# Designs tried in a protein design run: peptides against a protein of PDB entry 3B8E. Part 34

Target 1, 230 residues: chain A of PDB entry 3B8E
Amino acid sequence: PFLIFIIANIPLPLGTVTILCIDLGTDMVPAISLAYEQAESDIMKRQPRNPKTDKLVNEQLISMAYGQIGMIQALGGFFTYFVILAENGFLPIHLLGLRVNWDDRWINDVEDSYGQQWTYEQRKIVEFTCHTPFFVTIVVVQWADLVICKTRRNSVFQQGMKNKILIFGLFEETALAAFLSYCPGMGVALRMYPLKPTWWFCAFPYSLLIFVYDEVRKLIIRRRPGGWVE

## One batch from the design tools (peptide; aimed at target 1 F168 F171 E172 A178)

Design b2_p19_4_s4 (made by RFdiffusion4, then SolubleMPNN; from b2_p19_4, 18 letters changed)
Fold by OpenDDE base, seed 2:
Structure b2_p19_4_s4 (fold): chain B 230 residues (1-230), chain A 19 residues (1-19)
Amino acid sequence: as target 1 above (230 residues)
Amino acid sequence: DEYEKRALELLKKAKELIE
């Protein structure tokens, strides 16, 4: 998120403290759960391969999985960010290059996509309004990502939800999201304003799309082993 | 509703921090 902020010169979609909460709170437990799940799946399916090559392959596979999850999460978060800003009059194209004027407290006439002028305070309120939904969106997307990453080839419906660590991770990240979204003082401490429960559903279509796409991908892999889809 | 009231209160506090 921070890299895109710099490259696109858009208003900051997520605060640094919130990013740290994601990295330490929401990403760590899921990461551990995925590591355990992959280890279990590898133990069950591996013919005795060379332990050195197997460890290297596993590390590469884990790193790729984390990279993909992070990318999907970022995309989901930015989607929510753009939706919120668009609802407040700022279309995505208009946000490009707007950061300099957006962050300047002496400019109180920044125009939105419809010609409405926004004061510095109004802009910052809208910016901070994005923080909580962005975070919640990441959590909702993580639900799908964790489920789809459980297996590479098998459907989630076939493999089931047997990993207790994965289940615990899902509950933990959900509880953390609820805590950060609704606990008193989070608006001041983390610049995360309280979120209406309806915003939890904003990312669900995206999560569902990813889930369906991954199930279709896995189905293709099962029918055509060794294809380009792998 | 309760959420709106709480949000407004937080917005007031946020404005004070921004100024």
Scores: peptide ipSAE 0.017, ipTM 0.462, DockQ to the pose 0.033
OpenDDE base, seeds 1, 3, 4, 5: peptide ipSAE 0.017, 0.000, 0.015, 0.015; ipTM 0.461, 0.158, 0.435, 0.431; seeds 3, 4 fail the geometry check

Design b2_p19_5 (made by RFdiffusion4)
Pose (drawn by RFdiffusion4):
Structure b2_p19_5 (pose): chain A 230 residues (1-230), chain P 19 residues (1-19)
Amino acid sequence: as target 1 above (230 residues)
Amino acid sequence: PYVFFFFILFIISVIFAFI
């Protein structure tokens, strides 16, 4: 959101105060819950891990996330940001450009008249909007994320999805999102109500991508002992 | 309604997280 905000100088898809809603807020309970996750095999049948090699935060870990599911999760939120505007004057292939505030009216695009009070608006189909969706979009995929980061070898099937806390940590999250996106007014600090009709589901198309993917490879992992590149 | 719906889901989740 901040990166592409510079390369193609488009409107800020995600805010800073908006980022402190995934860390010390929404993703919180989910990860804590990840811990209550149980065994995945008879571990008391394997030499002790050599602290010289198999680190905790391996770098394959980074690959399998920071550059793989952080991306297909990236596109999904970097998509809703578009169709959050298209239904207001989004530039499918346009927009790429600054948007002053002292401008107050004077300019708009794609057949419109945006600015003052509608500059609180020219930055409101984004502020109290786009951001907040690029938010629920996050959580949206954090589901298939939270349900894939529940094993590194077994399918959600070979390991029943019964982490009581986590299952009942999901609503525990999703609800915080909506109870926060429709907060009777805590929209001052955060953003405004994203149209329940669609503004939510739009990110869900991608979550199904995440899931099946890591779900597949795990087979390639199992169907293949010392699985190749994966 | 959506606030109540999601707040109720939150309560249900807390209840079932301690059961």

Design b2_p19_5_s1 (made by RFdiffusion4, then SolubleMPNN; from b2_p19_5, 15 letters changed)
Fold by OpenDDE base, seed 4:
Structure b2_p19_5_s1 (fold): chain B 230 residues (1-230), chain A 19 residues (1-19)
Amino acid sequence: as target 1 above (230 residues)
Amino acid sequence: DVVKEFQELLELARKLAEE
């Protein structure tokens, strides 16, 4: 997400606090789950596999899968970001290159897609309004990992994951998201304004997308072992 | 610089919250 912010020069979709919350809360859980999955894969030596080559293949497969899932998660977050900004008059195309003017406190006449002028304070309110929903979107999209983990057990790879740790992490992320979204004073303290409950649902299509993607991937892997999808 | 920007934004947020 931050790379897109830099490349597209759009207004910051995630505040520093939300980024830290994602990095410490959201991104840590997959990393831990991966570590446990690797440990379990080392223990559950199936029939005489070449342990070195098979471990490498599994690690690559898992890393690619998480990378792809992470990309879909980022897309979900950006979708929510663009929806919120569009609802406030800023269409996605108009946001391209707008960052410089957006962050300039001396420019109080930044125009939206409809010619409305926005003061610096107004722009920052809208920006901070995006932070919480973006974070929540990431959390909701990560719920799809629960389904992925369940379906992975039925995959040909029989990748055992200690689902309990992942589930616990997702609950922690959800609790954190709820706390940051609805606790009084979070808008002032953490630049996370209260979130309308409707925004929780904005991420659901992307959660479904992740699920479908994972199932299709697994299906392809089952049909074409050693294919490019691995 | 990041800390300063963060502080400025917090101050802005406080001002906005008072309105």
Scores: peptide ipSAE 0.010, ipTM 0.268, DockQ to the pose 0.021
OpenDDE base, seeds 1, 2, 3, 5: peptide ipSAE 0.000, 0.007, 0.009, 0.005; ipTM 0.234, 0.286, 0.302, 0.294

Design b2_p19_5_s2 (made by RFdiffusion4, then SolubleMPNN; from b2_p19_5, 17 letters changed)
Fold by OpenDDE base, seed 2:
Structure b2_p19_5_s2 (fold): chain B 230 residues (1-230), chain A 19 residues (1-19)
Amino acid sequence: as target 1 above (230 residues)
Amino acid sequence: DVYEEAKKLLELARKLAEE
């Protein structure tokens, strides 16, 4: 999120403190839970035949587990960010390069995509309004990501939800999201304004799409082992 | 690794915010 903020010069979509909360609260526990997931097949229980190839496979697995999850989370968060700003009159294209004027306290006439002028205070309210739903979106997307990443080839329906630590992680991150979203003082402390309950569902279509896509991917892998989709 | 990268990004962000 921060890289896109710098490159695109858009208003800050997520606060730095909130990023730390994600890393410590929503990413760490799920990551630990995935480490305790049972091997999908006995192949992973086999002694490493070739340390070089096994390292490569492990690196690929780690990249898929952490890199892909992080990317999907970021995409989901940015989707919600752009939706909120668009609903407030700022289309995505208009946000490009706007940061300089956006953060300038002396400019009180920043125009949105429809010619409406926004004061500095109004802009900051909209900015901080994005932080909470961005975070919540990450959590909601992470539900799907964690469930799909527990298996590589098997469907979630086939593998089941046997990892109690994973289940606990899902509830913990949800509880944390609720706490940060609705606890008094979080708006001041973390720049996370209270979230309307409807925003919890904003990411659901995206999560469902990812889930369906991954199930289809896994189905293809099962039917065509060794394909490019792996 | 992600945590360390995030920490670096946070430090960079802090530096940029001070400028």
Scores: peptide ipSAE 0.009, ipTM 0.298, DockQ to the pose 0.020
OpenDDE base, seeds 1, 3, 4, 5: peptide ipSAE 0.000, 0.006, 0.006, 0.006; ipTM 0.292, 0.297, 0.322, 0.314

Design b2_p19_5_s3 (made by RFdiffusion4, then SolubleMPNN; from b2_p19_5, 15 letters changed)
Fold by OpenDDE base, seed 3:
Structure b2_p19_5_s3 (fold): chain B 230 residues (1-230), chain A 19 residues (1-19)
Amino acid sequence: as target 1 above (230 residues)
Amino acid sequence: DVVEEFKKLLELARKLALE
């Protein structure tokens, strides 16, 4: 988010403190929970790993986990960001290069895509209104990310949801998201204004997309062992 | 409605995954 903020010179989509809450708060417990996941049902049926030739982590798996899925996650957040700004009169194209004027406290006549003038205070309210939904979108997408990371080959439905620590991780990140979204003072402390409950659902298509994508990938792996998607 | 549709999609995915 910050890189796009700098490169595209758009209004800041997500605050620094909020990013830290994602990296350290919402992701830590889920990540640890994966260490307690049960072995896949077919793990003992696989050929032994050759320690001289086989890597512990496949480069393709890294590419999918951090590249493809990460990209979908980022797109989900930015989608929410652009939707909110568009609903407030700022179309995505208009946001390009707008940061300089947007962040200037002395410019109180920044025009939106429809010619409406916005004061600095009004612009900052809209900006901070984006932070919370962006954060929540990331959390909702992370539900799918965590679930799909349970297995490499088996469907999550085959593996099941027996890991209580993983379930706790899902609960923890959701509870943290709710706390940061609705607790009084978060607008001042974290620049996260309260969001409408409907924004929780904005990310669901992206979570579903990630889930479906991974399940299809795993299905292909099961049907075509040693394929290009493994 | 969104939650219900999501549940339906998950159930569909479950059925497909278990086949």
Scores: peptide ipSAE 0.010, ipTM 0.320, DockQ to the pose 0.042
OpenDDE base, seeds 1, 2, 4, 5: peptide ipSAE 0.007, 0.000, 0.000, 0.005; ipTM 0.313, 0.271, 0.286, 0.275

Design b2_p19_5_s4 (made by RFdiffusion4, then SolubleMPNN; from b2_p19_5, 16 letters changed)
Fold by OpenDDE base, seed 4:
Structure b2_p19_5_s4 (fold): chain B 230 residues (1-230), chain A 19 residues (1-19)
Amino acid sequence: as target 1 above (230 residues)
Amino acid sequence: DVVEEARKLLELAREGALE
């Protein structure tokens, strides 16, 4: 998210505190859950043929998987961001390069895509309105990520939700998202305004996309063991 | 690495919030 913010010079889609909450709050529990996850039954049964090469391959596969999933997560967040801004009159094309004027408190006549002028205060309200939905979108997408990371080769439908730590992680992330979204004072303290319940569903298509992508990937791996996708 | 990246992001965010 931050990279696109820098590259595109768009208004800040996600606050720094919110990013920190994602990285520390939502990613840590998943990491712990994966560490305590009983190795996929197939992983445990396979004797490491070559510990060095297999470790390198696994690290590369994990890195690629996290990279790909991270890109999809970012796309989901940005989708939500652009939808909110578009609903408030700022089309995505108009946001390109707008950051300088957007963040300037002395410019109170920034025009939206429809020629409506926005004061600095109004712009910041809209910006902060985006932070919470963006965060929630990431959390919802991370649910999918957590579930797909649970299995390397097996379908989620085959392995099921047996990891109690993973389930706990999902609840913790959800609780954190709810706390940050709806607790009084979060708008002032964290620049996260209350989220309409409808925005929780905005991320679901992306979560579904991640699930489909992972299932297809796993299907390919199962059909072509030792292929480039593995 | 994640913590260090988070710290860097926080520092960047602080710098961006102070401007």
Scores: peptide ipSAE 0.014, ipTM 0.303, DockQ to the pose 0.022
OpenDDE base, seeds 1, 2, 3, 5: peptide ipSAE 0.008, 0.014, 0.000, 0.006; ipTM 0.370, 0.311, 0.257, 0.298; seed 2 fails the geometry check

Design b2_p19_6 (made by RFdiffusion4)
Pose (drawn by RFdiffusion4):
Structure b2_p19_6 (pose): chain A 230 residues (1-230), chain P 19 residues (1-19)
Amino acid sequence: as target 1 above (230 residues)
Amino acid sequence: PIFFFFFFLFIISIIFIFI
């Protein structure tokens, strides 16, 4: 959101105060719950881990996330940001350009008249909007995320999805999101109600991508002992 | 309604965590 905000100088898809809603807020309970997760095999049947090699935060870890599921999760939220505007004057292939504030009216685009009070709006189909969706879009995928980061070898099936806390940590997250996106007014610090009709589900298309993917490879992992590149 | 629906779902979660 901040990176592409510079390369193609488009409107800020995600805010900073908006980022401190995934860390010390929404993703919180989910990950804590990840811990209550149980065994995945008879571990008391394997030499002790050699602290010289198999680190905790391996770098394959980074690959399988910071550059793989952080991306298909990236596109999903970097999509909703578009159709959050298209239904307001989004430039499908346009927009790529600054948007002053002291401008106050003077300019707009794709058949419109945006600015002052609609400058609080020219930055409101984004502020109290686009951001907040690019937010619920996050959580959206954090589901298939939270349900894939529950094993590194077994399918959600071979390992029943019964992490009481986590299952009941999901609502415990999703709800925070909406109870926060429709907060009777805590929209001053955060953003405004994103139209329940669609503004939510739009990110859900991608979550199904995440899931099946890591779900597949795990088979490639199992159907192949010392699985090749994966 | 949406606001309280999600709050309800949150309460459901809390209940099932303690069960």

Design b2_p19_6_s1 (made by RFdiffusion4, then SolubleMPNN; from b2_p19_6, 17 letters changed)
Fold by OpenDDE base, seed 2:
Structure b2_p19_6_s1 (fold): chain B 230 residues (1-230), chain A 19 residues (1-19)
Amino acid sequence: as target 1 above (230 residues)
Amino acid sequence: DVLEEARELLELARKLIEE
């Protein structure tokens, strides 16, 4: 998100403190919960052919898979960001290069895509309105990520939800998202303004996409063991 | 890796706040 912010010179979609909340609250707890997941029996029984090369290949493949999931998460967040800004009059194309004028306190006549002028205060309200939905989108997408990461080969339907710690992590992540989104004072403290509950559903297509992607990936792995998709 | 990325992001954020 931050790289796109710099490269595209768009208004900041996600605040620094919110990023920290994602890393500490939504990524760390789930990661710990996944550490307690039972390993797949097939992974544990598979003797490494070459421990050095197989570990390197597995690390690369895992890194690529997590990188792809991370990109889908970011796309989901940015989609939500662009939808909110578009609803407020700022189309995505108009946001390109707008950051300099957007962040200038002395410019109170920044025009939206429809010619409406926005004061600095109004722009910052819209910007901070985007922070919460972006965060919530990441959390909703992470639900799918957590569920799919518990297994590498088996479908979620085959493995089931046996890890109580993982289930707790999902609820904790959701509770944290709700707290940050609706607790009074979060707008001032974290620049996260309250979110309409309907925005939680904006991320569901991306969660479904990740879920379908991973199920298809796992299906391919089961049909073609030792393929590049592992 | 996530913790290291978080640290890098924190450092980057700190630099941006100081500027």
Scores: peptide ipSAE 0.014, ipTM 0.310, DockQ to the pose 0.022
OpenDDE base, seeds 1, 3, 4, 5: peptide ipSAE 0.008, 0.005, 0.000, 0.013; ipTM 0.316, 0.297, 0.225, 0.314; seed 5 fails the geometry check

Design b2_p19_6_s2 (made by RFdiffusion4, then SolubleMPNN; from b2_p19_6, 18 letters changed)
Fold by OpenDDE base, seed 5:
Structure b2_p19_6_s2 (fold): chain B 230 residues (1-230), chain A 19 residues (1-19)
Amino acid sequence: as target 1 above (230 residues)
Amino acid sequence: DVLKEALELLELARKLREE
């Protein structure tokens, strides 16, 4: 996400504090919860792997899969970002290259896509309004990411949701997201302005996409053991 | 590592804003 900010010269979509909250706040408990996940039903029935060949291939494929999931997560966040800015008069095309003028406090007449002039303060309010929903979008997408990480091969529906610690993790990250989004003073302290409840749903298509993607991947693995998608 | 990279990028962005 930050690379896109630099390359496209768009207003900052995600603040530093929000990034820290994701890495240290929302992801830790879920990650720990995976240590308590039950083994897949077929784990002991799998044939021995060749450590010289199978390990390298599988590591590359797993890395690629996680990379793809990360890209989908980023897309979800940026989608939310662009929608919010568009609702405030800044179409995506207009945002390209706008950062320089956007961040200049001495320019108080930056025009949106409709010719409306925005003061520096107004622009920053809109920018910070984007930070919270971007963060929440990541959290919502992380729900799917955490769930799909329960298994490597079996469907989530086959594995079930018996890990109470994982469930707790989902609630914890959601509660943290709600706290950061709606607690008074977060706008001043963290530059995270309050979020309209409707924005929680903006990421749902991407969460669903991740879930479907992974289930399809796992289905292919089950049908074609040792295939390129493993 | 991701956090480190993110922080570095943020610092870079900050510097660019100050110029």
Scores: peptide ipSAE 0.012, ipTM 0.321, DockQ to the pose 0.018
OpenDDE base, seeds 1, 2, 3, 4: peptide ipSAE 0.006, 0.009, 0.009, 0.005; ipTM 0.267, 0.288, 0.290, 0.272

Design b2_p19_6_s3 (made by RFdiffusion4, then SolubleMPNN; from b2_p19_6, 16 letters changed)
Fold by OpenDDE base, seed 2:
Structure b2_p19_6_s3 (fold): chain B 230 residues (1-230), chain A 19 residues (1-19)
Amino acid sequence: as target 1 above (230 residues)
Amino acid sequence: DVYEEFLKLLLEAQKLIKE
């Protein structure tokens, strides 16, 4: 989020505190839950052919896969961000280079894509309105990510949801998202304004995309063991 | 650790741009 913020000079889509909440709240607990996941039967049975090279290749491939998932998560967040701003009169193309004027408290006549002037306070309300949906989008996408991380090769439908800790992680992440979105004072404390429940569904296409992508990937791995897709 | 360092760098860059 910050990289795009810097490069495109757009209004900040996600606050620093919100990022910390993602890292400490929505990433750490699920990661702990995954540590208790049952070992995949195929992983336990397969001895590495070459421990040095196979480990390195596997780490690289895993890193690439998680990198791709992370990119999809970011895209989902930015999509939600742009939708909200567009609904408030700021089209994506108009946001380019707008940061300087957006963040200037002395400029109270920043125009949207339709010529409507926005005060500094109004702009900040819209900005902070984007923080919560962006966060929630990440959480919803992380549901799929957490589920697909259970196995390397097996479908989620084949492995099942036997890990109670994983299930707890999903609920905890959801509860945290709900708390941050709707608890009084979060707008002041975390710059996360309340979210309309309908915005939870904005991320669902991306969550589904990740799920389908991973299932297809795993299907390919099962059909072609030892391929580059692993 | 790398992610955290990267995030810190981005935050620092953000501050510099806002100055």
Scores: peptide ipSAE 0.000, ipTM 0.263, DockQ to the pose 0.018
OpenDDE base, seeds 1, 3, 4, 5: peptide ipSAE 0.000, 0.000, 0.005, 0.000; ipTM 0.292, 0.267, 0.280, 0.255; seeds 1, 4, 5 fail the geometry check

Design b2_p19_6_s4 (made by RFdiffusion4, then SolubleMPNN; from b2_p19_6, 17 letters changed)
Fold by OpenDDE base, seed 4:
Structure b2_p19_6_s4 (fold): chain B 230 residues (1-230), chain A 19 residues (1-19)
Amino acid sequence: as target 1 above (230 residues)
Amino acid sequence: DVYEEALKLLELARKLIEE
């Protein structure tokens, strides 16, 4: 998200505080919980790994986890961002290159896509209105991400949800998202303005997309072991 | 009182991060 902010020169979609909440709050506990995930049903049927030659995390797994899934996750966040800004009069195409003027407190006549002029204060309200929904979108997408990451080859339906710690992690990050979104004073303290409950659903298509993507990927892996999709 | 103090601390933390 931050890279796109720099490259496209769009208004900041995700604040620094929000990023820290993701990295330290929503990602850490679930990530730790994955360490306690039960072995895949097929792992017990495989020969033991040679710790000197075999790597648990290979380049393919890294590329998949941080590249492909991460890209879908980012798309979900940006989708929510663009929807909110569009509802406030800023179409995506108009946001390109707007950052410089957007962040300039001395410019109080930045025009939206419809010719309405926005003061600096008004623009910042809209920007901070995007932070919370973006954060929540990331959390919702991470639900699917965490669920799919528990297995490499087996379907979620085959492996099941047996890790109670992982389940707890999902509730923890959801509770944190709810706290940051609805606790009074968060807009002032963290620049995370209250979120309409409907925005929680904005991420669901992308969460579903990740889920479907992973299931299809795993299906291909099962049918074509050692393929490029692995 | 505890809630208000917590908010002040969070606001302070935010300011420090934004600098």
Scores: peptide ipSAE 0.019, ipTM 0.474, DockQ to the pose 0.033
OpenDDE base, seeds 1, 2, 3, 5: peptide ipSAE 0.013, 0.013, 0.016, 0.008; ipTM 0.414, 0.417, 0.415, 0.359

Design b2_p19_7 (made by RFdiffusion4)
Pose (drawn by RFdiffusion4):
Structure b2_p19_7 (pose): chain A 230 residues (1-230), chain P 19 residues (1-19)
Amino acid sequence: as target 1 above (230 residues)
Amino acid sequence: VVVFSVVLFVLAVVVVVSH
């Protein structure tokens, strides 16, 4: 959101105060819950891990996330940001350009008249909007995320999805999101109510992508002992 | 935890439907 905000100088898809809603807020309970996760095999049947090699935060870890599921999770939120505008004057292939504030009216695009008080709005279909969606979009995939980061070898099936806390940590997250996106007013610090009708589901298309993917590979992993590139 | 998570979700739905 901040990166592409520079390359193609488009409108800021995600805010800073908006980022401190994934860390010390929403993703919180989910990851804590990840811990209550149980065994995945008879571990008391394997030499002790050599602390010289198999680190905790391996780098394959980074690959399987920071450059793989952080992306298909990237596109999903970097999509909703578009159609959060298209239904207001989004430039499907346009927009790519600054948007002053002291401008106050004077300019708009794609057949419109945006600015002052609609400048609080030329930056409102984004502020109290686009951001907040690019937010729920996050959590949206954090589901398939939280349900894939529950094993590194077994399918959600071969390992029943019964992490009581986590299952009941999911609502315990999703709810925070909406009880926060429709907060009777805590929209001053955060953003405004994203139309329940669609503004949510739009990110859900991608979550199904995440899931099946890591879900597949794991097979490639199991159907292949020392699985090749994966 | 189950109760809490269900209650929280219901409240969230109520809030969403109220808008």

Design b2_p19_7_s1 (made by RFdiffusion4, then SolubleMPNN; from b2_p19_7, 16 letters changed)
Fold by OpenDDE base, seed 5:
Structure b2_p19_7_s1 (fold): chain B 230 residues (1-230), chain A 19 residues (1-19)
Amino acid sequence: as target 1 above (230 residues)
Amino acid sequence: VEERALELLKKALELIEKA
C-alpha cells in the first residue's frame, strides 16, 4: 500500500491508525489461535525431508505464497478505495499525481473528474471515509487467510473448523472492525469515518479468490508430491 | 487497556503531525 501511495502520488488510502489496528488488533489473536490447530491427518505419513535441500525449496515456496496472498489483500483494499473515490467523483486516472494538491490546505478548488470543486475539508472527509473500508476489506480478506493457514496440504474441508480459539479470533477481528467502523467519535478520534454496510461485501470476491487459489495450490501439492508448488 | 493504548497512539500521532 505505501509503495503505491509514493509511486502513484494518490491520496492516502490507508491511515497510520488503521495500519496499527491491523498489526496489533486484528492479527494477534488469529496468529495465536494457529498454535492450537490440530496437526494435518497426513503429517505422520510424510517421508522425512532432506534438511539440506528440501528446506530451502519449501521456504522459498512458502515465502512466494505469502507474498502472493499479501498482494491479493492489497489489491482488495485498493479496489475498495478506488470504488469509493469514483462514487465521490474521482476516477482512478484522475487520482494519479493528485496527492500534492489534495494535501495542500491552501488549495480549496481541487476539481474532480466531473469538474466539481472540493475544499480541503471535503477532500479529507472523503479520504478518511476511504480508510475505514480499506481496513474492513483487509479484515474480511484476513478471514480467508487465517482459514487457509490451518493446513499446508489438506483442504480446509478435510481439516474442518474444530479450533474454537480460531473461531473466537475471527469473531474478535470482526467485532473490532465493527467497533472501529461504527462507534460514535471514531471519525474524530481515529480518523475512521463510518462506512455503509454495503462496503463489507466489496472484499468478498478477494476472500473467495484467496480461498480458491490456496485450495487449488493444495490440490496440486496432493496430486504431485515433491513438485515445484510444494 | 485498549482505550489507553488508543489514547497513547492518538497522542503519538498528534506529536508526529506537529513534528
Scores: peptide ipSAE 0.005, ipTM 0.323, DockQ to the pose 0.037
OpenDDE base, seeds 1, 2, 3, 4: peptide ipSAE 0.000, 0.000, 0.000, 0.000; ipTM 0.276, 0.277, 0.174, 0.201; seed 1 fails the geometry check

